# Peptides against a protein of PDB entry 8YVU: the designs that were tried, part 28

Target 1, 39 residues: chain A of PDB entry 8YVU
Amino acid sequence: PQLCYILDAILFLYGIVLTLLYCRLKIQVRKAAITSYEK
Target 2, 160 residues: chain B of PDB entry 8YVU
Amino acid sequence: TWLTVLKKEQEFLGVTQILTAMICLCFGTVVCSVLDISHIEGDIFSSFKAGYPFWGAIFFSISGMLSIISERRNATYLVRGSLGANTASSIAGGTGITILIINLKKSLAYIHIHSCQKFFETKCFMASFSTEIVVMMLFLTILGLGSAVSLTICGAGEEL

## One batch from the design tools (peptide; made by RFdiffusion4, then SolubleMPNN)

Design b1_p10_5_s3 (from b1_p10_5, 7 letters changed)
Fold by OpenDDE base, seed 5:
Structure b1_p10_5_s3 (fold): chain B 39 residues (1-39), chain C 160 residues (1-160), chain D 39 residues (1-39), chain A 10 residues (1-10)
Amino acid sequence: as target 1 above (39 residues)
Amino acid sequence: as target 2 above (160 residues)
Amino acid sequence: as target 1 above (39 residues)
Amino acid sequence: EIVEEFIRSA
């Protein structure tokens, strides 16, 4: 049972980090798309 | 740049907020349906007694919906309304976190006092169940608060 | 304990979905970067 | 809807 809570904490942190990284990548994709369109 | 990012993710944040609110509401209703909280001795379910899952879910849902509508219609009055709702939701989320932390402390103290080694005792089972529910609700409220704060910052940036 | 496992399942699913989305975005960024370099 | 829009944009 304690291991489950530890896993929850790790997965929660992982989810937050991935969300932030996803947002950053999404911005990069949009910037790249804009740059390709202007060319 | 960060404000632009938040604006682009406003709908996503709103949906996340609504989803979080709905999950909180579901947990609240399930707990209230399965357990008669009024007959439970102690303050193990203090957050539920305060009705937090219900009013918190309502605030988050309204805030999320207003944010989505504001983004779609791009009307100034909707932006202000969304900002107000998101601010209220942020306050509600903060209050909810406080209540949940207090409840968590009480539940943990109860478990410690009764030395709950055997889960077969009704009191220990209820305390453990309460702790689990409170932790889940705490995570959900943190997510909801994060979305509400993000939406508030986005709305404030649009007014400048 | 059972609720912890439910939370783990939700967080795990969320993590998988985000990972897949992140990979797709990363591939898109790479493709966009290659296209911009060839122009 | 957001997921669908994302899939359509890819």
Scores: peptide ipSAE 0.484, ipTM 0.798, DockQ to the pose 0.165
Fold by OpenDDE base, seed 4:
Structure b1_p10_5_s3 (fold): chain B 39 residues (1-39), chain C 160 residues (1-160), chain D 39 residues (1-39), chain A 10 residues (1-10)
Amino acid sequence: as target 1 above (39 residues)
Amino acid sequence: as target 2 above (160 residues)
Amino acid sequence: as target 1 above (39 residues)
Amino acid sequence: EIVEEFIRSA
């Protein structure tokens, strides 16, 4: 039971990190699209 | 193309394989140090008895390392070597998943048959612990297999 | 206890989906960069 | 290294 909760914590942390990275990439894509539109 | 994307992520996938392999080895080592698997009645640790955490981890580690080296050196001979290693790792991963699923079913069946309400009973505790470890290893194996398959597709695409 | 394993499965699935989305987004960033370089 | 490359590409 305790190991299950540890795994949950690790997976949850992984999910948060991936979400943050995804958001950062999404912002980069938007910035690139705006720059391409202005040219 | 998807192949181009996978090629660019090849190093990341290789690192993921190595990490997965190391985690599997750690779990295998911990289980072997704490438990005398050979003395445990039943097939609760069938995946461990088959040695999957060890040989599977070795295959994933080799595949990951070869993938990283192949990407860094950009040599044709390394591409073929990486393709072979990744193919072997993919097969190993598939076999590992099958073994782990069988082990999981047996562990769950054991818990149900013995009505393990008290986790402090040695047999019930071992079965529950096995179930938890097998689930973790199953997740890691699925991740490793996904990485190995992706690397295999990349390697095959480079040979064409 | 059973809820913990269900949570693990959900978090694992979430991690896989996020990884795929991250890869797709990374491709988009690269395509945008190539298009910007050609202009 | 991959994380650093990602940060540099940002």
Scores: peptide ipSAE 0.481, ipTM 0.802, DockQ to the pose 0.172
Fold by OpenDDE base, seed 3:
Structure b1_p10_5_s3 (fold): chain B 39 residues (1-39), chain C 160 residues (1-160), chain D 39 residues (1-39), chain A 10 residues (1-10)
Amino acid sequence: as target 1 above (39 residues)
Amino acid sequence: as target 2 above (160 residues)
Amino acid sequence: as target 1 above (39 residues)
Amino acid sequence: EIVEEFIRSA
């Protein structure tokens, strides 16, 4: 049972990190698209 | 293309593979240090008896290291070597998953047969612990296999 | 204990999905950057 | 290094 909770914590952390990275990439894509439109 | 993406992420995949391998090795070492698996009755730790945490980790580590080296040096011979190692690691990972699934089934069957309502009974505790460890190793093995397969596909794409 | 394993499965699936989405988004960023460079 | 490059590219 305790090991399961540890795994949950690791997976949760991984999910958070990936979500943050995804958000950052999405912002970059939007900025790039805007810049491309202005050119 | 998908191949281009995998090529750019080769180093990351290799690192992930090595990390997964190291974690598996650590778990194997801890279990072997805490439990005398040879004296445990039944097939609760069949995956450990087969030595999977050890040899599986070695294969994944070698595959990951070769992939990283191949990417960094960008030499044709290293690419081929990495492809071979990744293929071997993928096969090993698949075999490991099979062993772990079998172990999991045996552990669950043991729990069912003994009606392990009392967690504090030594046999039931060991079966439960084994199940938890096997599940963790299964997840790690799936991650490692995913990285190895990705690297294999990337390497195969470079050969075409 | 059973809830923990269910959570593990959900988080694991979430991690896989996010990884795929991240890869797709990264490709889009690269394509956008190339297009911006050609303009 | 990969993380740092990602941060730099952002």
Scores: peptide ipSAE 0.483, ipTM 0.798, DockQ to the pose 0.192
Fold by OpenDDE base, seed 2:
Structure b1_p10_5_s3 (fold): chain B 39 residues (1-39), chain C 160 residues (1-160), chain D 39 residues (1-39), chain A 10 residues (1-10)
Amino acid sequence: as target 1 above (39 residues)
Amino acid sequence: as target 2 above (160 residues)
Amino acid sequence: as target 1 above (39 residues)
Amino acid sequence: EIVEEFIRSA
């Protein structure tokens, strides 16, 4: 049971990090699209 | 296009593979240091008795390192070496998954046969601990196999 | 304990889905950057 | 390093 909770914590942290990276990448896509539209 | 994407992610996949290998090695060393597997009754730790955390970690580490070096130096001999290491890692990963599934089945069968209702019983505790470790190793092995296969496809595409 | 294993499965699936989405988004960022360079 | 490069490129 304790090991299961440790795994949950690791997977949860991994999910948070990936979500933040995904959000940053999505913002970059939007910025790139805007730059392409202005040119 | 997909091959180009895999080539661009080769370094990331290599790092992921090395990390997976290191985690597997850490789990293997911790289990071997804390538990005397040779004195444990049954096949609860069959994957550890087979030495999978050790040789699997070595294969994944070598494959990851070779992939990173191959990407940085762009030498033909390194590309072939990386492809060979990734292929070996893929085979090792497949074998590891098979061993882990067998171990998981044995552990679950042990828990069922002994009617492990009391967590504090030594045998039931060990079986539960083994099951948890095997599940963790199974997830890591699947991730490692995915990275190794991706790197193998990338390397094969570079040879064409 | 059983709830912990279910949580592990959900978090693992979430991690896989996020990884796939991240890869797709990264490809989109690169395509957008190439399009901006050609204009 | 890859993560840092990604952060720098943003």
Scores: peptide ipSAE 0.480, ipTM 0.796, DockQ to the pose 0.170

Design b1_p10_5_s4 (from b1_p10_5, 8 letters changed)
Fold by OpenDDE base, seed 1:
Parts: structure tokens; C-alpha cells; sequence
Structure b1_p10_5_s4 (fold): chain B 39 residues (1-39), chain C 160 residues (1-160), chain D 39 residues (1-39), chain A 10 residues (1-10)
């Protein structure tokens, strides 16, 4: 049970980090799309 | 395009593979230090009795190291060596997954047969602990195999 | 304890999906960067 | 390092 909770914590942290990175990358894609549309 | 992405992430994949290998070694060492597996009856720790955490970690470590060195030096002979090592580590990872799945099935069957409602029973505790460790090792092995396969595909793409 | 294992499975799947989406998004950003560089 | 720089540039 304790190992499961440790794994949950690691996976949760990993998920949060990936979500933040994904959001940042999505914003960059949107900015790039806007810049390409103006040209 | 996929090959180009894999090539750029080759070092990261190699580092991930080495890290996975080190974690597997750590778990193997801890389990061997805390538990005398040789005195435990049954196949609850069959993966440990087979020595998978050790030889698997060695294969993954060698594969990851060769991949990183190959990427850094960009030498053709190192690329081929890394490809061979990654292929070998992928095979080892697949074998390890098979062993771990078998161990997991045996552990789950043991828990089911003994109806481990009382967690404080020594056998039930050991079976539960074994199941948890095997699941963790299975996840790590899947990650290691994924990295090794990715590195193998990347290396094969460089040879073409 | 069973809830912990279920959570682990969900978090693991979430991590895999996010990793795939992140890779796809990264490829899109790279394509956008190449297109912007050619202009 | 490049990955970290990419993460920071974002």
C-alpha cells in the first residue's frame, strides 16, 4: 500500500509537469498559427 | 519525420533507459538485502530468483550508455554498436516483461487462493509486497523496453 | 488499496496519452517553425 | 540543455 501511494505521487507529479508543458506548447502553436495567418 | 524526432530525443531516451536500469538495480538490491529470497517458498519472487533486475538492468544500462555515446561521438561504428545493444536490450526487456507477468499471475493467484483478508498474516503480507514490487518492476520494464525500441528504430533509421 | 491501484492505472494511461499528444504538438511546432523560416 | 532552454522559452 505504501509503495502504491509513492507511485501515485510520482505519476501525479509527472502528469502535472506534462500538462503544464503541453499547455505551454499549445500556446506556442496558437501563436505560430496566428503569425502564419497574418502573412 | 518520426525518425528525425527520435534522433533528436535519442540522448533523452538513453538517459531514461539508464535511469530505469538504475531504479531496477536499486529495487533488486533492496529486495535482496531485506528478503532472503532463497528461503521463501513458492514462486512469489520468481522474477528475482531469475535475477532479472540485475541482468536486465545491465542490458538496459549498456544499451543506454552506448546510445548516448553514439549520439555524442556520431561515429558509424558506435551507431552500429548502439543499434545492436538496443536490439539486445529490447529482447531482454520483452523476456523480462514475460517473466514479470508470470510472476504477477502467480502472486495474484496466491492472494486469491488464501483469501488474504488478514493483512497481518506473514504469507499474505509477503504476497502483497511481492505483487507491488512486481507491478513496479513491470512498469519500469515497459518504460525501458519502450526507450530501447525507440532507440533501435532511431538507429535503424540512421543506417538506412 | 484497490483505489490506489486504479488511480495508478488511470494516471499511467493519462501519462501515455499526454506523452503522445506532447510529441504530436512538438512536431506541429517544428513544422510551423520550418514554414516560418522558409518565408 | 536545449530541452531546458526550450522549456524556458516557452
Amino acid sequence: as target 1 above (39 residues)
Amino acid sequence: as target 2 above (160 residues)
Amino acid sequence: as target 1 above (39 residues)
Amino acid sequence: EKVEEFIRSA
Scores: peptide ipSAE 0.396, ipTM 0.779, DockQ to the pose 0.210; fails the geometry check
Fold by OpenDDE base, seed 4:
Structure b1_p10_5_s4 (fold): chain B 39 residues (1-39), chain C 160 residues (1-160), chain D 39 residues (1-39), chain A 10 residues (1-10)
Amino acid sequence: as target 1 above (39 residues)
Amino acid sequence: as target 2 above (160 residues)
Amino acid sequence: as target 1 above (39 residues)
Amino acid sequence: EKVEEFIRSA
């Protein structure tokens, strides 16, 4: 039971971090696409 | 640039809000159906007694729906309406988080005071169950608040 | 305790999905960068 | 639609 809650916290944090990274990466892809279009 | 990104994700954020709201409503309904919170001693279910899963779900649902509609129709009046709804939902989310934190503290305090090392006792079981539900609700509320705030910022950026 | 395990399962699934999406997006960024370099 | 576009862009 205690391990379950710890796992929840870790997975939650991981999910948040991945979401942020995904957003940043998506922005990078869009910027790259715009740059490619301007060339 | 970041505002443009948020605008592009507005529909997704709105859907996330609606989903969060539905889940919160479902949890609230299930808990109310299974447990008679009024007969439970203590403030273990204070968030439920406050009705947060219900009114919070309503606010998030409305905000999400308005956000989606605003994005799809691209009407100025809908943008303002969505901004207002998202702002209200953000406030509601913040209030909900506060209530949930208070509930969590009370639940943990109850467990500590009664030495609920064994959750086989009815009261201890209810306290542990409440704690689990509150944690889930807190997670969902944080997600909903994040989406609502993002939509609010996006809407504010469109008005400027 | 049972709810904790359910939450773990949901968070775990979410983490896996996000990881896959992140990997795909990362590949796209790399492809875009290569294309930009060739131009 | 955005998800589909993302999938198509991959």
Scores: peptide ipSAE 0.393, ipTM 0.787, DockQ to the pose 0.213; fails the geometry check
Fold by OpenDDE base, seed 3:
Structure b1_p10_5_s4 (fold): chain B 39 residues (1-39), chain C 160 residues (1-160), chain D 39 residues (1-39), chain A 10 residues (1-10)
Amino acid sequence: as target 1 above (39 residues)
Amino acid sequence: as target 2 above (160 residues)
Amino acid sequence: as target 1 above (39 residues)
Amino acid sequence: EKVEEFIRSA
């Protein structure tokens, strides 16, 4: 049972990190798209 | 396009593979140090008896290291060597998954047969612990296999 | 204990989905960058 | 280095 909770914590952390990276990447795509429209 | 992405992330995949291998090795070592698997009745630790955490970790580590070296040196002979190692590690990972699934089924069957409602019984505790460890190793093995397959596809794309 | 395993499965699935989405987004960023350079 | 550049570009 305790090991399961440890795995949950690791997977949760991984999910958070990926979500943050995805959000940052999405913002970059939006900025690039806006810059491309202004040119 | 997919091959280009995999090529750019080849080093990351290799590092992930090595990390996965190290974690598997650590789990194997811990289990072997805490439990005398040879004296445990039944097949609840069949994956450990087969030595999977050890040899699987070695294969994944070698594959990951070769992939990293191949990417850094960008030599044709290293690319082929890495491809071979990644293919071998992928096969080993698939075999490991099979062994772990079999172990998991046996462990679950043991829990069912003994109606392990009382967690404090030594046999039930060991079976539950085995199940948890096997599940963790299964997840790690899937991650390692995914990285190895990705590296294999990347290497195959470079030979084409 | 059973809830922990369910959570593990959900988090694992979430991690896979996010990884796929991240890869797709990364490809889009690269395509956008290439299009911006041609431009 | 590319990962670091990616993080910096973000």
Scores: peptide ipSAE 0.384, ipTM 0.784, DockQ to the pose 0.225
Fold by OpenDDE base, seed 5:
Structure b1_p10_5_s4 (fold): chain B 39 residues (1-39), chain C 160 residues (1-160), chain D 39 residues (1-39), chain A 10 residues (1-10)
Amino acid sequence: as target 1 above (39 residues)
Amino acid sequence: as target 2 above (160 residues)
Amino acid sequence: as target 1 above (39 residues)
Amino acid sequence: EKVEEFIRSA
């Protein structure tokens, strides 16, 4: 049971980090697409 | 740039907020249906006694819906309404987090005092169940608050 | 304990979905970068 | 459907 809560914390942190990284990557893709369109 | 990104994700954030609210309502309803909180001794379910799952979910749902509608219609009055609703939802979320943290502390203290090694005792089981529910509600509330704050920032940026 | 496992399942699913989306997005960034380099 | 479209567009 304690391991379950620890896993929850790890998965929660992982989810937050992935969300932030996904947002950053999405911005990069958009910037790259804009740059490709201007060329 | 960040404001533009947030604006593009506004609908997603609104949907996430509504979903979070619905989950909170479901948990609240299930807990209220299974357990007679009024007969439970102590403040193990203080967040439920305060009605947080209900009013919090309503605020988050309204905020999310207004945000989606505001994004679709691009009307100034809807933007202001969404901003107001998101601000109110952010305040509600903060209050909810506070209540849930207090409830969590009380539940953990109860478990510690009774040295609940065996969960077969009704009191220990209820305290553990309360702790689990409160933790889940806390996570959902944090997600809802994050969505509401993000939407608030987007709305504020549109007014500037 | 059961609720913890349910939360774990939800968070795990969320993590998988985000990971897949991140991978797809990363591939898109790479493709965009290659296209930009060839121009 | 819109959520699915959003996920697919993302």
Scores: peptide ipSAE 0.431, ipTM 0.791, DockQ to the pose 0.096

Design b1_p10_6_s1 (from b1_p10_6, 5 letters changed)
Fold by OpenDDE base, seed 1:
Structure b1_p10_6_s1 (fold): chain B 39 residues (1-39), chain C 160 residues (1-160), chain D 39 residues (1-39), chain A 10 residues (1-10)
Amino acid sequence: as target 1 above (39 residues)
Amino acid sequence: as target 2 above (160 residues)
Amino acid sequence: as target 1 above (39 residues)
Amino acid sequence: STELLLKLAE
């Protein structure tokens, strides 16, 4: 049972990190699209 | 740039908030239906006794709905209303997290005091079950708070 | 203990979905960069 | 909704 809670914590942290990285990538894609449109 | 991203994802964040709220309500109703919390001795279910799954879910649902409506209609008065609701939801989420942490501490303390070596003991089983439910509710509340804060930042950016 | 494993399954699924979305975004960023380079 | 999924796919 303790291992299950540890796994939950790791997976939760992983989910948060991936969400932040996803947001950053989405911003980069949008910036690239804007730069391409202005050229 | 962050504000622009949040604005484009406002509907998604609102839907996520509503979904989180609905899940919290479902868990609250299931726990209340299966367990008579009033007859359980101690503060193991203090978060449920406080009614957090219900009022918290209502705040998150209202905040999410207002955010979606504000985005769809693009009216200034709706943006302000959504900002207010999201701020209130964020405060409610923070309070809920605090209550859940306190409940979790009490549940863990109960398990330690009673030396729950035998899982088949009713009191130990209830304490363990409460701990698991509180942890799940804590995760959901953190997700809801994250969405509410994101929506609040988005709304604040639109007012500037 | 059973609820902990259910949460693990949900978080694991969420992590997989986010990873797939992240990969798709990364490919989009690469495509945008190539298009910007050819212009 | 399908629109939300499409927006997520973009």
Scores: peptide ipSAE 0.389, ipTM 0.799, DockQ to the pose 0.130
Fold by OpenDDE base, seed 4:
Order: C-alpha cells, then structure tokens, then sequence
Structure b1_p10_6_s1 (fold): chain B 39 residues (1-39), chain C 160 residues (1-160), chain D 39 residues (1-39), chain A 10 residues (1-10)
C-alpha cells in the first residue's frame, strides 16, 4: 500500500510539471501567432 | 511532419528509455536482494522469475544509448544499429508487458482466493508487494515500449 | 489499496494524454516559427 | 532541439 501511494505522488508530480510546461508552451504559441499577425 | 518531430526528440526518447531501464534494474535488484523469489510461490513473482527486469533493462539501456549516439554522430552505420536495437527493444517491451500482465493477474487472483484482508500476513504481504512492484514495472515498460517504438519509426524513416 | 491502484491508472492515463498534447503543441510552435521565417 | 528552444525563447 505504501508503494502505491509513493507511485501516486510521483505520477501526480509528473502531471503537475507537464501541465505547467504545457501552459508555458501554449503561451509561446499565442505569442508567436500575435507576432506573425503583426508582420 | 511526425517523422521530423520524432527525429528531433530522438535524444529525449533515448534518455527516457535509459532512465526507464535503470529504474527497472534498480527495482529488480532490490526485490532480488530483499526477497528470495525461489521460496515464494512462483505465480506471484513470475515476471521476476523469468528475469524480465534484468534482460528488459539491458535491452532498453542498449537501445537508448544507441539512439543517443546515433543522433549525436549522425552516422549511417549508427542509424542502422540504433534501428535494430530499437526494434529488438520494442519486441522485448511487448513481451515484458505480456509477462507482467500475466503476473499481475496471478497476484490479484492469489489475493482474492486467499481473502487477503490482513496485509501484514507473510503471504498476503508478499502478494500485495508483488502486485505493487508489477504495476510499477508495467507502467515503466509501457513508457519504454512507447519510446522504443517511436525511435524505431524515426530510424526507419531515416533509412528510407 | 484498490483505490490506490485505480488512482495510479488514472494518473498514468492523464500523464500519457498530457504528453501527447504537449507534443502536438510543440509541433504547432515549430510550424508557426517556420511560417514566420518564410515571411 | 535546445538551440531551437533558445531561439524561440528569445
């Protein structure tokens, strides 16, 4: 049972990190689109 | 387009494969050091008895290393070698998943048949521990297989 | 303990989906960059 | 690639 909870914690942390990276990438896409539109 | 993306992420996939292999090897070593699998019911640790954590880890490590080296040196002979290693790793990963699923089913069946409500009992504890380790190994194997398949597709695209 | 394994499966699936979405978004960023360079 | 990421970050 304890190992299962450890795995949950690792997977949860991984999910949070990926979500943050995804948000950053999404912001970059939006910035790139705005820059392309202004040209 | 997808092939180009996979090529650019080849090093990352290779590193992921190596890390997966190392984690699998570590778990295998720890389990073998703490538990005498030969004295435990073979159905609970069937994947370990088959030696999957060891040979699987070796295949994934070799595949990952070759993929990284191939990407860095960009030599034709290394690309072919990486393709072969990744293909072998993909097959090994698929076999490993099958073994792990069988082990998981047996472990779960054992827990169910013996009505293991008291996880502190030796047999039930071992079955529960095995189930947890097998699930972790299964997740890692799926990740490794995904990386190996991606690298195989990338390598095949480079040969064409 | 069964609940823990279910949570592991959900978190694992979430991780896979996020990874795929991240890859797709990364491709979009690259396409946007190429389009901006050609202009 | 890391170089592409650096260019995109600029």
Amino acid sequence: as target 1 above (39 residues)
Amino acid sequence: as target 2 above (160 residues)
Amino acid sequence: as target 1 above (39 residues)
Amino acid sequence: STELLLKLAE
Scores: peptide ipSAE 0.319, ipTM 0.794, DockQ to the pose 0.168
Fold by OpenDDE base, seed 3:
Structure b1_p10_6_s1 (fold): chain B 39 residues (1-39), chain C 160 residues (1-160), chain D 39 residues (1-39), chain A 10 residues (1-10)
Amino acid sequence: as target 1 above (39 residues)
Amino acid sequence: as target 2 above (160 residues)
Amino acid sequence: as target 1 above (39 residues)
Amino acid sequence: STELLLKLAE
């Protein structure tokens, strides 16, 4: 049972980090798309 | 830029909020149907006794629905209504987290005091079950609060 | 204990989906960068 | 929705 809770904490933290990275990457894609339209 | 991203994801955030609310409501109703919380001694189910799964789910559902409707109709009065609902939902979520943390501390203290090595003891089983449900509700409440705050920021940005 | 395993399954599935989306987005950024260098 | 998935793919 303790291992299960530890795994939950790790997976939760991983989910948050991935969400932040995904948001940053999405912004980069949008900026790249805007730059391509201006050219 | 962040406001623009939040605006584009407003519908998704609203749907996520409604789903989170429905899951919380389902858990609340199941627990209330299986366990007579009123007759359980102690503070193991303090969050349930306070009715958090019920009123929290209602607040999140209303906030999410208003956010979706506001986005679809793009009317100024709906935007203001959604902003108000999301703000109220954010406050409710914060209060809910506080209640759940207190419940979790009490449940953990109960397990520690009774040295719950035997899972088959009724009191220890109930305390363990409560702890698991409270942890799940905490995760759901954090997700709901995140969506409500994001929608509030988006709505405030539209008014400015 | 059983609820913990259910939560682990949900979080694991969420992590996999986010990882796939992140990989797809990363590929899109790379393609956009290559297209910008060719222009 | 399919539109949301398409927007995510863009």
Scores: peptide ipSAE 0.362, ipTM 0.790, DockQ to the pose 0.124
Fold by OpenDDE base, seed 2:
Structure b1_p10_6_s1 (fold): chain B 39 residues (1-39), chain C 160 residues (1-160), chain D 39 residues (1-39), chain A 10 residues (1-10)
Amino acid sequence: as target 1 above (39 residues)
Amino acid sequence: as target 2 above (160 residues)
Amino acid sequence: as target 1 above (39 residues)
Amino acid sequence: STELLLKLAE
C-alpha cells in the first residue's frame, strides 16, 4: 500500500512535467506556424 | 486562426476545471453520505469539516463555466469576469491545497500514533480511507489550480 | 488501497497518452523545421 | 470531448 502511494506521487509529478513540456512544445509549433504564415 | 487555437485551449482548460470540480464534489458528497463526519474524530476529516469539497468545487465550476462562456461570446465584460473567477478559483485552490496537506499530516499522524497494524480496526480503517480520499482530492485540486492559473494567464494576456 | 491502485492506473494511462502526444508533436516540429530549412 | 481532443491532436 505504501508503494502505491509513492507510485501515485511519481506518476503525478511525471504527468505535470509532461504537461508542461507539451505546452512548451505546442507554443514552439505555434511560433513556427506564425513565422511560416508571415513569410 | 491563432485565436481559434487559443480559444480551444481555453475551452479545454475550462472543461478540465469543471470536470475536476465535479469529481471533487462527487467525492465530497459520497464521503458525507457514507460517513457521519461529525461523529468521527475531527482531525481526520478536517478538509471536509472545512467544507472544501463543496466550496472548492463551486468555485472551480463557476470559473470553468465563465471561461467557456467568455470564450464563446467573446465579450470584454465576460473576459474580465472569467479572469476574476479564475483568480478567485486559484486562490481557493491554493487554500484547498493547504487544508488538504494539513489534513494529510493529521491523518498520517493518527495512523502512526495508533500503530495501525490492524487494518480492520474501525479507527485505522477510517484514517486510511480519509488519507486516500484526501490524496485524491489533493491531486484533483492541483489539476484544477493548474487549469485556473493557465486560464488566468491567458485572460491577462488578452487584456494587455 | 484499492483506490490507490485505480488512481495509479489512471495516472499511468494519462502518462502514456501524453507521451504519445508529445512524440507526435515533436515529430511535427521536426518536419516544420526541415521545411523551413529547405526554403 | 473526444472531438476537442481530436482537434487538439491536429
Scores: peptide ipSAE 0.398, ipTM 0.800, DockQ to the pose 0.131

